# Ledger of designs, part 71: peptides against a protein of PDB entry 7RZF

Target 1, 358 residues: chain A of PDB entry 7RZF
Amino acid sequence: PFQEEHLKQLYKIVPIKDIRNLYVTFPIPDLQKYYKSNPGHYLGHLIGHEGPGSLLSELKSKGWVNTLVGGQKEGARGFMFFIINVDLTEEGLLHVEDIILHMFQYIQKLRAEGPQEWVFQECKDLNAVAFRFKDKERPRGYTSKIAGILHYYPLEEVLTAEYLLEEFRPDLIEMVLDKLRPENVRVAIVSKSFEGKTDRTEEWYGTQYKQEAIPDEVIKKWQNADLNGKFKLPTKNEFIPTNFEILPLEKEATPYPALIKDTAMSKLWFKQDDKFFLPKACLNFEFFSPFAYVDPLHCNMAYLYLELLKDSLNEYAYAAELAGLSYDLQNTIYGMYLSVKGYNDKQPILLKKIIEKM
Target 2, 358 residues: chain A of PDB entry 7RZF as posed
Amino acid sequence: PFQEEHLKQLYKIVPIKDIRNLYVTFPIPDLQKYYKSNPGHYLGHLIGHEGPGSLLSELKSKGWVNTLVGGQKEGARGFMFFIINVDLTEEGLLHVEDIILHMFQYIQKLRAEGPQEWVFQELKDLNAVAFRFKDKERPRGYTSKIAGILHYYPLEEVLTAEYLLEEFRPDLIEMVLDKLRPENVRVAIVSKSFEGKTDRTEEWYGTQYKQEAIPDEVIKKWQNADLNGKFKLPTKNEFIPTNFEILPLEKEATPYPALIKDTAMSKLWFKQDDKFFLPKANLNFEFFSPFAYVDPLHSNMAYLYLELLKDSLNEYAYAAELAGLSYDLQNTIYGMYLSVKGYNDKQPILLKKIIEKM

## One batch from the design tools (peptide; made by RFdiffusion4, then SolubleMPNN)

Design b1_p12_7_s2 (from b1_p12_7, 5 letters changed)
Fold by OpenDDE base, seed 4:
Structure b1_p12_7_s2 (fold): chain B 358 residues (1-358), chain A 12 residues (1-12)
Amino acid sequence: as target 1 above (358 residues)
Amino acid sequence: IDVKELIDPSVR
């Protein structure tokens, strides 16, 4: 375990690449034995969430952060780390203390709401989907990966242990959440802006860095993180597939799309999958408008419309992506193109959400 | 924590 002298430390690191990253790290107990409940994954899912009311959503809205990743990482024997990593904007680099304050506000929100079984179930279902459709890696890669995992899991569970959540353990979630405190923090800022301001060199790679204690005033500021009303738990992911039935190949299945509907206002082509046999579909819509590109004004209006539509759909993008759904919206010279791809089960829900925003 | 643990290989 880290001694007190190793906590509340700030590292300013000079990268080789022109990158700006913030790592907020907490030492946590070794959670490997709790793989069936995986409390670190639960917290990583919430802290790393990208939906409305998420930590990332707020930090993006301020222009401070581009991306956020939260989760557990292996440490040395007997401990792990929980890490919140963000990609910083130039402005975000100036607001690191405030970014970390927002992290602690979000963590405080998680404490106030307590562990949610429905969130655990969502993680379980997502992992089950990922496991079910995990492509068989090439035998050599697969065997090497299995050999590594055999050190951590019983032989019978090696294939499933990484994905299978079985036990909701609110006590373990709270235990990990109790480690996510300012008094237990280690901060690393990676930026070229620290060039010529470092006093240490890392032995392995020659990375230049400076280590300093985080001021007690700053720690106290983070300890007093209030509930920020902008932070909310995510809504339930409506896009998680539950039906994986593959319909039998129709006898009249053509190797090319067949016209199955022809009306004055619409044509529909259909091709059944004859190759992959996955519970996936691609829905492609081309909308034709005689007004879309009549003149530059209409063209610009159509462009602006799609940009606004895309922005309005961002609230669903992350939840759809997690569930293995994607959508695309593009302007065409004749109007608009919409594509919805992924697991077929919840595509109608996503399509409805898109149409409701149109 | 060894700086090695803080430095993502992507920092190289």
Scores: peptide ipSAE 0.017, ipTM 0.661, DockQ to the pose 0.251
Fold by OpenDDE base, seed 5:
Structure b1_p12_7_s2 (fold): chain B 358 residues (1-358), chain A 12 residues (1-12)
Amino acid sequence: as target 1 above (358 residues)
Amino acid sequence: IDVKELIDPSVR
């Protein structure tokens, strides 16, 4: 366990690569025994969320952060870490204290809202989907993984323990959330901007770094993190598939797409999957406009339209991705291309959302 | 995203 002297520390680290990263790390208890409830995953799902009202969305809106990852990491024997890691912009590197303040504001929002069973259920459902369609791991990797996890899980549960959530434990969520406090923080900033400003060298890799105590005034600022009204819990993910039925192969199934609809305004081709037998589909739409590429102005307008459309769909993009759905929008010389891919069940919902924004 | 997808920067 870290002693008090190891807490409230700032590490300024010089990377080999030109990267800018912030690691906000909290020592937490070993949660391995709680794999059935996985409270660290619950918190990682929320803190690492990318939807509207998320921590990342706000930090992106400030121009400070590009990406965010949150969740539990294995530590040394008897403890874990909860880590919030962000990719910093050049501007974000100047606002690290404020970024961390926003992290604590979001954590405070999670405290105020309390554990949400519906969020747990979504995590459970997402994990169940991931488990059900887990690609067969390479035998060597699979065997090595099983051998490692046999130390932690009952033999009967080894195959499922990573995916199957069974128990909603709000008490454990609150317990972990209580460890996510400024007094328990370790901060690492990774940037080449610290070159020539370090006084220590790491023994194993020769990494240059400087260690500093975080000033008590800064800790107090983070402790007094108010609720930020921009932070909201995510909405329910409407894209999570629940129906995985695979329709039987039609007797008239063709090895190529068949024209099933032909009208003056539209043609539709369909091919049933005869190989993979997954509850997935690919919907591809090509829109034709005689004006799309008639001149540079129309081309630019079509480009701008598509960029605006993409921006308007950002509110659904992350939820769709989590649910194993994706969409793509591209300009073509003839107009626009739309693709919707992934699990079949909720594709109509995503398609409707796209059409409503068009 | 969840840290489960974190490529440990120490392994990069």
Scores: peptide ipSAE 0.020, ipTM 0.694, DockQ to the pose 0.128
Fold by OpenDDE base, seed 2:
Structure b1_p12_7_s2 (fold): chain B 358 residues (1-358), chain A 12 residues (1-12)
Amino acid sequence: as target 1 above (358 residues)
Amino acid sequence: IDVKELIDPSVR
């Protein structure tokens, strides 16, 4: 484990590429023995969440961060790291202390709410879906992966241990949360703005950097992080599939889409999957409006309408994506195109949400 | 997003 001199450190790193990144790293115990409960994954799911009331949502609203990733990383010598990584805007680079304050406010919110069994169940269900539909990896890659994980898991569990959550362990979640404190933090800022301001060179890659102690006043500021009322736990993900039944191929199934409904206002084509046999569907809708492209004004209004519609659906986009659903909305010469793709079970729910916003 | 493996430049 890191000694005190290795904690509360700030690294200013010069990248080769024009990138701006912040890494907030915490040393944590080795969690490999807890693979059945995977408390680091639970915390990564929440801290890395992109929905309303998430850490990312607040940091985006301020224009400081574009993307956020949270999770555990393997360490050495019987410890791991928990890392929060963000892509910084130019403005965000000026507000790193406040960004980290918001991280600790979100962590404080997680402590205040306590471990949620329903969140664990969602993680379990998402992992079960990912396992069930894991594409065949290349044999060489698969063999190398198995060889690596055999060091950590019993042979009988090697295929499932990475995916199947079995035990809700709120005590272990709280234990990891207790390690996510300012006194344990290591901060790395990656930016070209540090060029010519570094005093060290990394041995392996020649990366230029500066190391500084984080001032005690800044550590205390982060230790005194209050509850920010903008942070909320996510709502339940209603898009997670639970039914994976594949319907039998109909006797009259055609190799091409068949017209199954023909009315004055609508035509419907259907093709059953005869090849992949997955519990997935593609729903495609073309809407025709005589006003969509009648003049430049109407074209612009139709464009703005879709942009507003897309924005209004952002609250569902992340939850749908996590559940293996996607949607697309496009302007067409005749009106609008809507596509909904992914697992078929919850597509009607997503489609209803889209229609309710239209 | 939850990522299992991040590159930590501070650990290199």
Scores: peptide ipSAE 0.021, ipTM 0.673, DockQ to the pose 0.171
Fold by OpenDDE base, seed 3:
Structure b1_p12_7_s2 (fold): chain B 358 residues (1-358), chain A 12 residues (1-12)
Amino acid sequence: as target 1 above (358 residues)
Amino acid sequence: IDVKELIDPSVR
């Protein structure tokens, strides 16, 4: 267990690689016994969310952060960590205190809204999808993983315990959220900018670092984190599949794409899956325009159009990805290419969103 | 850098 002397510490670490990372770490109780509710996963899902009104969206909008990961991590016996890790821009490296302030503002927003059963249900549904379509791990990896899990879970639950959420426990969510406080924080900043500014060397890897106490005024600033009106809970993920029906193979199914529609304005090819038997589809659209590649100006306009279109779709990209959907938009010499891939159930919804933004 | 070992001084 961390003593008080180990809390409110800042570590400045010199990496070998040219990377800029921030780790905001909170000691939390061992939550292993609460695997059926997994309150750390609930919080990691929200804190690590990438949709509109998320922590990442705000930090990206300021140009301070590229990526964000939030979640629980195993510690030593009897405790865990909750970690918020961000990839810092050069500008973000100058604003670490303000980045952490925004983290505490988002955490304060989660306290104000309280635990949401619908968010838990989405996590449950996403995990159920992931479990249902879990690729068969290699036997050696699978057996080693099971052997490790058997220490923590009943034998009958070992296969499901990591994936299947069963119990909504708002009390445990609040308990973990109460550990995410400035008085319980450990901060590590990883940057080459600390080269020649360190006074310690780590014994195992020879990593150069400096340890500093976080000033009380900074801790107080984070403790007084107000509600930032830019932070919002995510909207419901409309892309989570609920229908996993696999249609029977048609008698006339061809081993190659068959032309099923031929019109003056469109050709449609179809191939049924004869190999994987998954409730997935790949929709590929090629749009032809005589204007797309007529001259450099039109090419540049077509490029800018697709960049703007992608930007306008960013609000759905993360929710789609979580639900096992993806899309791609590319310029071609003839016009544009659109691909929609993943679970077929909600592909029409994603496709509609794309077309509405075009 | 496995930040695990740097962040946990109690691994001593």
Scores: peptide ipSAE 0.018, ipTM 0.637, DockQ to the pose 0.110

Design b1_p12_7_s3 (from b1_p12_7, 6 letters changed)
Fold by OpenDDE base, seed 5:
Structure b1_p12_7_s3 (fold): chain B 358 residues (1-358), chain A 12 residues (1-12)
Amino acid sequence: as target 1 above (358 residues)
Amino acid sequence: IDVRELIDPSVR
């Protein structure tokens, strides 16, 4: 257990690689026994969310952060860490105090909203999908992993324990959230900008670092983090598949795409999957425009159009990705290409969203 | 994203 002297510390670390990272770390209890409710995953899902009103969306809008990851990590015996890690921009490196303030504002928003059973249910459903379609791990890796987890889980649950969410435990979510406080924070900033400004060397890797106490005034600023009206809980993920039925192979199934529709304005090719037998589909659309590449102006306009379209769809991109859906939009010499891939069940919903933004 | 997908920065 960290003593009070180990809390409220700032570490300035010199990396070997040219990276800029911020680690905001909280010591938390060992949550292993709560694997059926997994409160750390619930919080990691929300804090690490990338949709509208998320922590990442706001920090990106400021130009301070590129990526964000949040969740629990194993520690030493008897404790874990909750970590919020961000990739910093050059500007973000100058605003670390403000970035951490926004983290505490988001955490305060989670406290104000309280635990949401529907969010837990989405996590459960997403994990169930991931489990159901988990690729067979290589035997060596699988056996080693199973041997390791047998120490923590009943034998009958070993195969499912990582994915199985069964119990909504708002009390445990609140318990973990109560540990995510400024008084419990350990901050590490990783940047080459600290080169020549360090006074310590780490014994194991020779990493140069400086340790400083976080000023009490800064801790107080974070403790007084107000509700930021830009932060919102995510909306329900409409892309989570619920139907996994695989249609039987048609008797006339061709080994290659067959032309099933031929009109003056459209051609449609279809190939049924005869190999993988997954409830997945690939929808590919090629749009032809005689104006797309007539001149540099039209090319630039077509490019700009797609960039704007992609930007307008960004609100759905993360939710789709979480649900195992993806889309791609590209300029082609003939016009535009659209691809929608992943679980087939909710592809029509994503496709509709794309069309509505076109 | 959730930290479960974090490759330990020490390994990157």
Scores: peptide ipSAE 0.021, ipTM 0.703, DockQ to the pose 0.128
Fold by OpenDDE base, seed 4:
Structure b1_p12_7_s3 (fold): chain B 358 residues (1-358), chain A 12 residues (1-12)
Amino acid sequence: as target 1 above (358 residues)
Amino acid sequence: IDVRELIDPSVR
């Protein structure tokens, strides 16, 4: 375990590449034995969430962070790390203390709400989907990854252990949350702005860095992180597929899209999948408007409309992506193009959400 | 403290 001297440390690291990253790291117990409950994944899912009321949403709204990843990482023997990693903007690099304050405010929100079984169930369902389709979508040779996993899991569970959530353990979630405290923090900031300001060199790669103790005043500020009313738990992910039925191939199935509806206002082409046999669909819509490109003003209005529409749909984008759904909106010379792709079960829900915003 | 614990290989 890290001694007290290894905690509350700030590392300023000079990268080779022009990158700006913040790593907020917490030593945690070895959670490998708890793989069936995976409390680190539960917390990583929430802390790494990108929906409304998420940590990332707030940090993006301030222009400080582009991306956020949260989760457990293997450490040395007998312990792990929980890491919150963010890609910093130039402005975010100036607000690292405030970014970390927001992290602790979000963690405090998680403590206040307590462990949610429905969130665990969503993680379970998402992992089950990923497991069910892992081989069908990407025939990655399992052989090379299996060798590493065999050290951690029984042979019979090796194929499932990474995906299978079975046990809701609120006690373990709380235990990990209790480790996500300012007194247990290690902070690393990666930026070229530290060039010429370092006093140490890492032995293996020659990485230049400076180590500093985080001031007690800063630790106290983070310890006193209040509940921020902007932080909310995510809403239930309504896009998680539950029906994976593949319809039989129709006898009259054509190798090309067939025109199944032809009206003055709409044409519909349909092609059944005859190759992949996945419970997936691609819905493509082309909208034609005589006004979309009649003049430069209308073109600009159509562009602005789609940008606003995309922005209004951002609240669903992450939940859809997690559930294996995606959408795309583009301007065309005749109007607009909409595509909805992924698991077919909840595509109507996503499509309805898009239409409601149009 | 192994700085490797904190640095993603992508930093390289």
Scores: peptide ipSAE 0.018, ipTM 0.663, DockQ to the pose 0.276
Fold by OpenDDE base, seed 1:
Structure b1_p12_7_s3 (fold): chain B 358 residues (1-358), chain A 12 residues (1-12)
Amino acid sequence: as target 1 above (358 residues)
Amino acid sequence: IDVRELIDPSVR
């Protein structure tokens, strides 16, 4: 375990690559024995969420952060880390203290709301989908992975233990959340802007860095993080598939798309899957407009329309992606192209939301 | 994104 002297430290690191990253790290207990409840995954799901009212959404709105990742990482024997990692903008590099304040405000929101069983159930359902449709790993990779897993899990659970959530443990969620405090923080900032400002060199890789104590006033500022009204728990993911039925192959199934509807205003082609046998579909729509590409102004208006449409759909994009759904919108020389791909069960819900924003 | 395996900053 880190001693108090190793906590509340700031590391300024010079990268080889032109990257700007912030790592906010908390030492936590070893959670491996709690794999059935996986409290670290619960917290990573919420802290790493990208939907409305998320930590990332607020940090993006300020222009400080591009991407955010949250979760547990293995440490040395007997402890783990919980890490929040963000990709910093140039402006974000100047606001690291405020970024971390927002992290603690979000964590404070999680404390105030308490553990949510429905969020656990959502994580369970997402993991069940991921397990059910896990690509058959290559035998060599699979055997090596199983051998590694056997060190941590009972033999009967080896295939499922990484994915199967069984136990809602609010006590363990709170226990981990109690470790996510300013007094328990280690901060690393990675930027080329620290070149020539370092005083230490790492022994293994020769990485140049500077270590500083985080000022007590900054720690106190983070300890006094209030509730920020912009932070909200995510809504339930309506895109999580529950029906995985595969329809029988029709006797008249064609190897190519068949025209099944032909009208003055629409044509519809259909092909049943004869290869993959997955509960997935691809919906492709081509819209034709005589105005789409008539002149440069109309082209630019059509482009702007699609960009605005995509922006209006961003609130659903992350939830859809987590559930194994995707959409694409493109300008074409004749108008617009829309595609919806992934699990078929909730595609109508996503398609409806797209149409409602059009 | 929830990432179960965060890469060490030292390796990037």
Scores: peptide ipSAE 0.021, ipTM 0.702, DockQ to the pose 0.158
Fold by OpenDDE base, seed 2:
Structure b1_p12_7_s3 (fold): chain B 358 residues (1-358), chain A 12 residues (1-12)
Amino acid sequence: as target 1 above (358 residues)
Amino acid sequence: IDVRELIDPSVR
């Protein structure tokens, strides 16, 4: 375990590439024995969430962060790390202390709300989907992965242990949350702006860095993180598929799209999958408007309309992506194009939400 | 996004 001297440290690191990253790291107990409940994954799902009221949404709204990743990483023998990693903007690099304050405010929100069984169930369901439709790994990669997993899991569970959540353990979630405190923090800032300001060189990679103790006043500021009313738990993900039934191939199935509806206002083509046999569909809609491209003004209005529509759909984009759904909206010379792709079960829900915003 | 996708900074 890290001694007190290893905690509350700030590392300023000079990258080779022009990147700006913040790593906020907490030492946590070894959670491998708790793989059936995986409390680190539960917390990573929430802290790394991208929906409304998420940590990322607030940090993006301030122009400080582009991307956020949260979760557990293996450490040395007998301990792990929980890491929150963000891609910093130039402005975000100036506000690292406030970014970390917001992280602790979000963690405080998670403590206040307590562990949610429905969130665990969503994680379980998402992992089950990922397992069920896992692409065949290359044999060499698969063998190496299995060999690694055999050190941690019973032989009978090796194939499933990484994906199957079985036990909701609120006590373990709270235990991990209790380790996510300012007194346990290790901060690394990666930026070229530290060039010429470092005093150490890492032995293995030659990385230049400076190590400093985080001031007690800053630690205390983070310890006093209040509840920020902008932070909310995510809403239930409505897009998680539950039906994976593959419909039988119709006797009259054609190898090309068949026109199944022809009206004055609409044409519909359909092709059943005869190759992949996955519970996935691709819905493509072309909308025709005589006004869309009649003149430059109308073209610009049509463009602006789609940009506004896309922006209005951002609240669903992340939840859809997590559930293996995607959508695309494009301007065409005749109007607009909409595509909805992924698992077929919840596509109607996503489509309805899109149409309601149009 | 969950950290399972974190590329080790040492490998970047």
Scores: peptide ipSAE 0.022, ipTM 0.689, DockQ to the pose 0.129; fails the geometry check

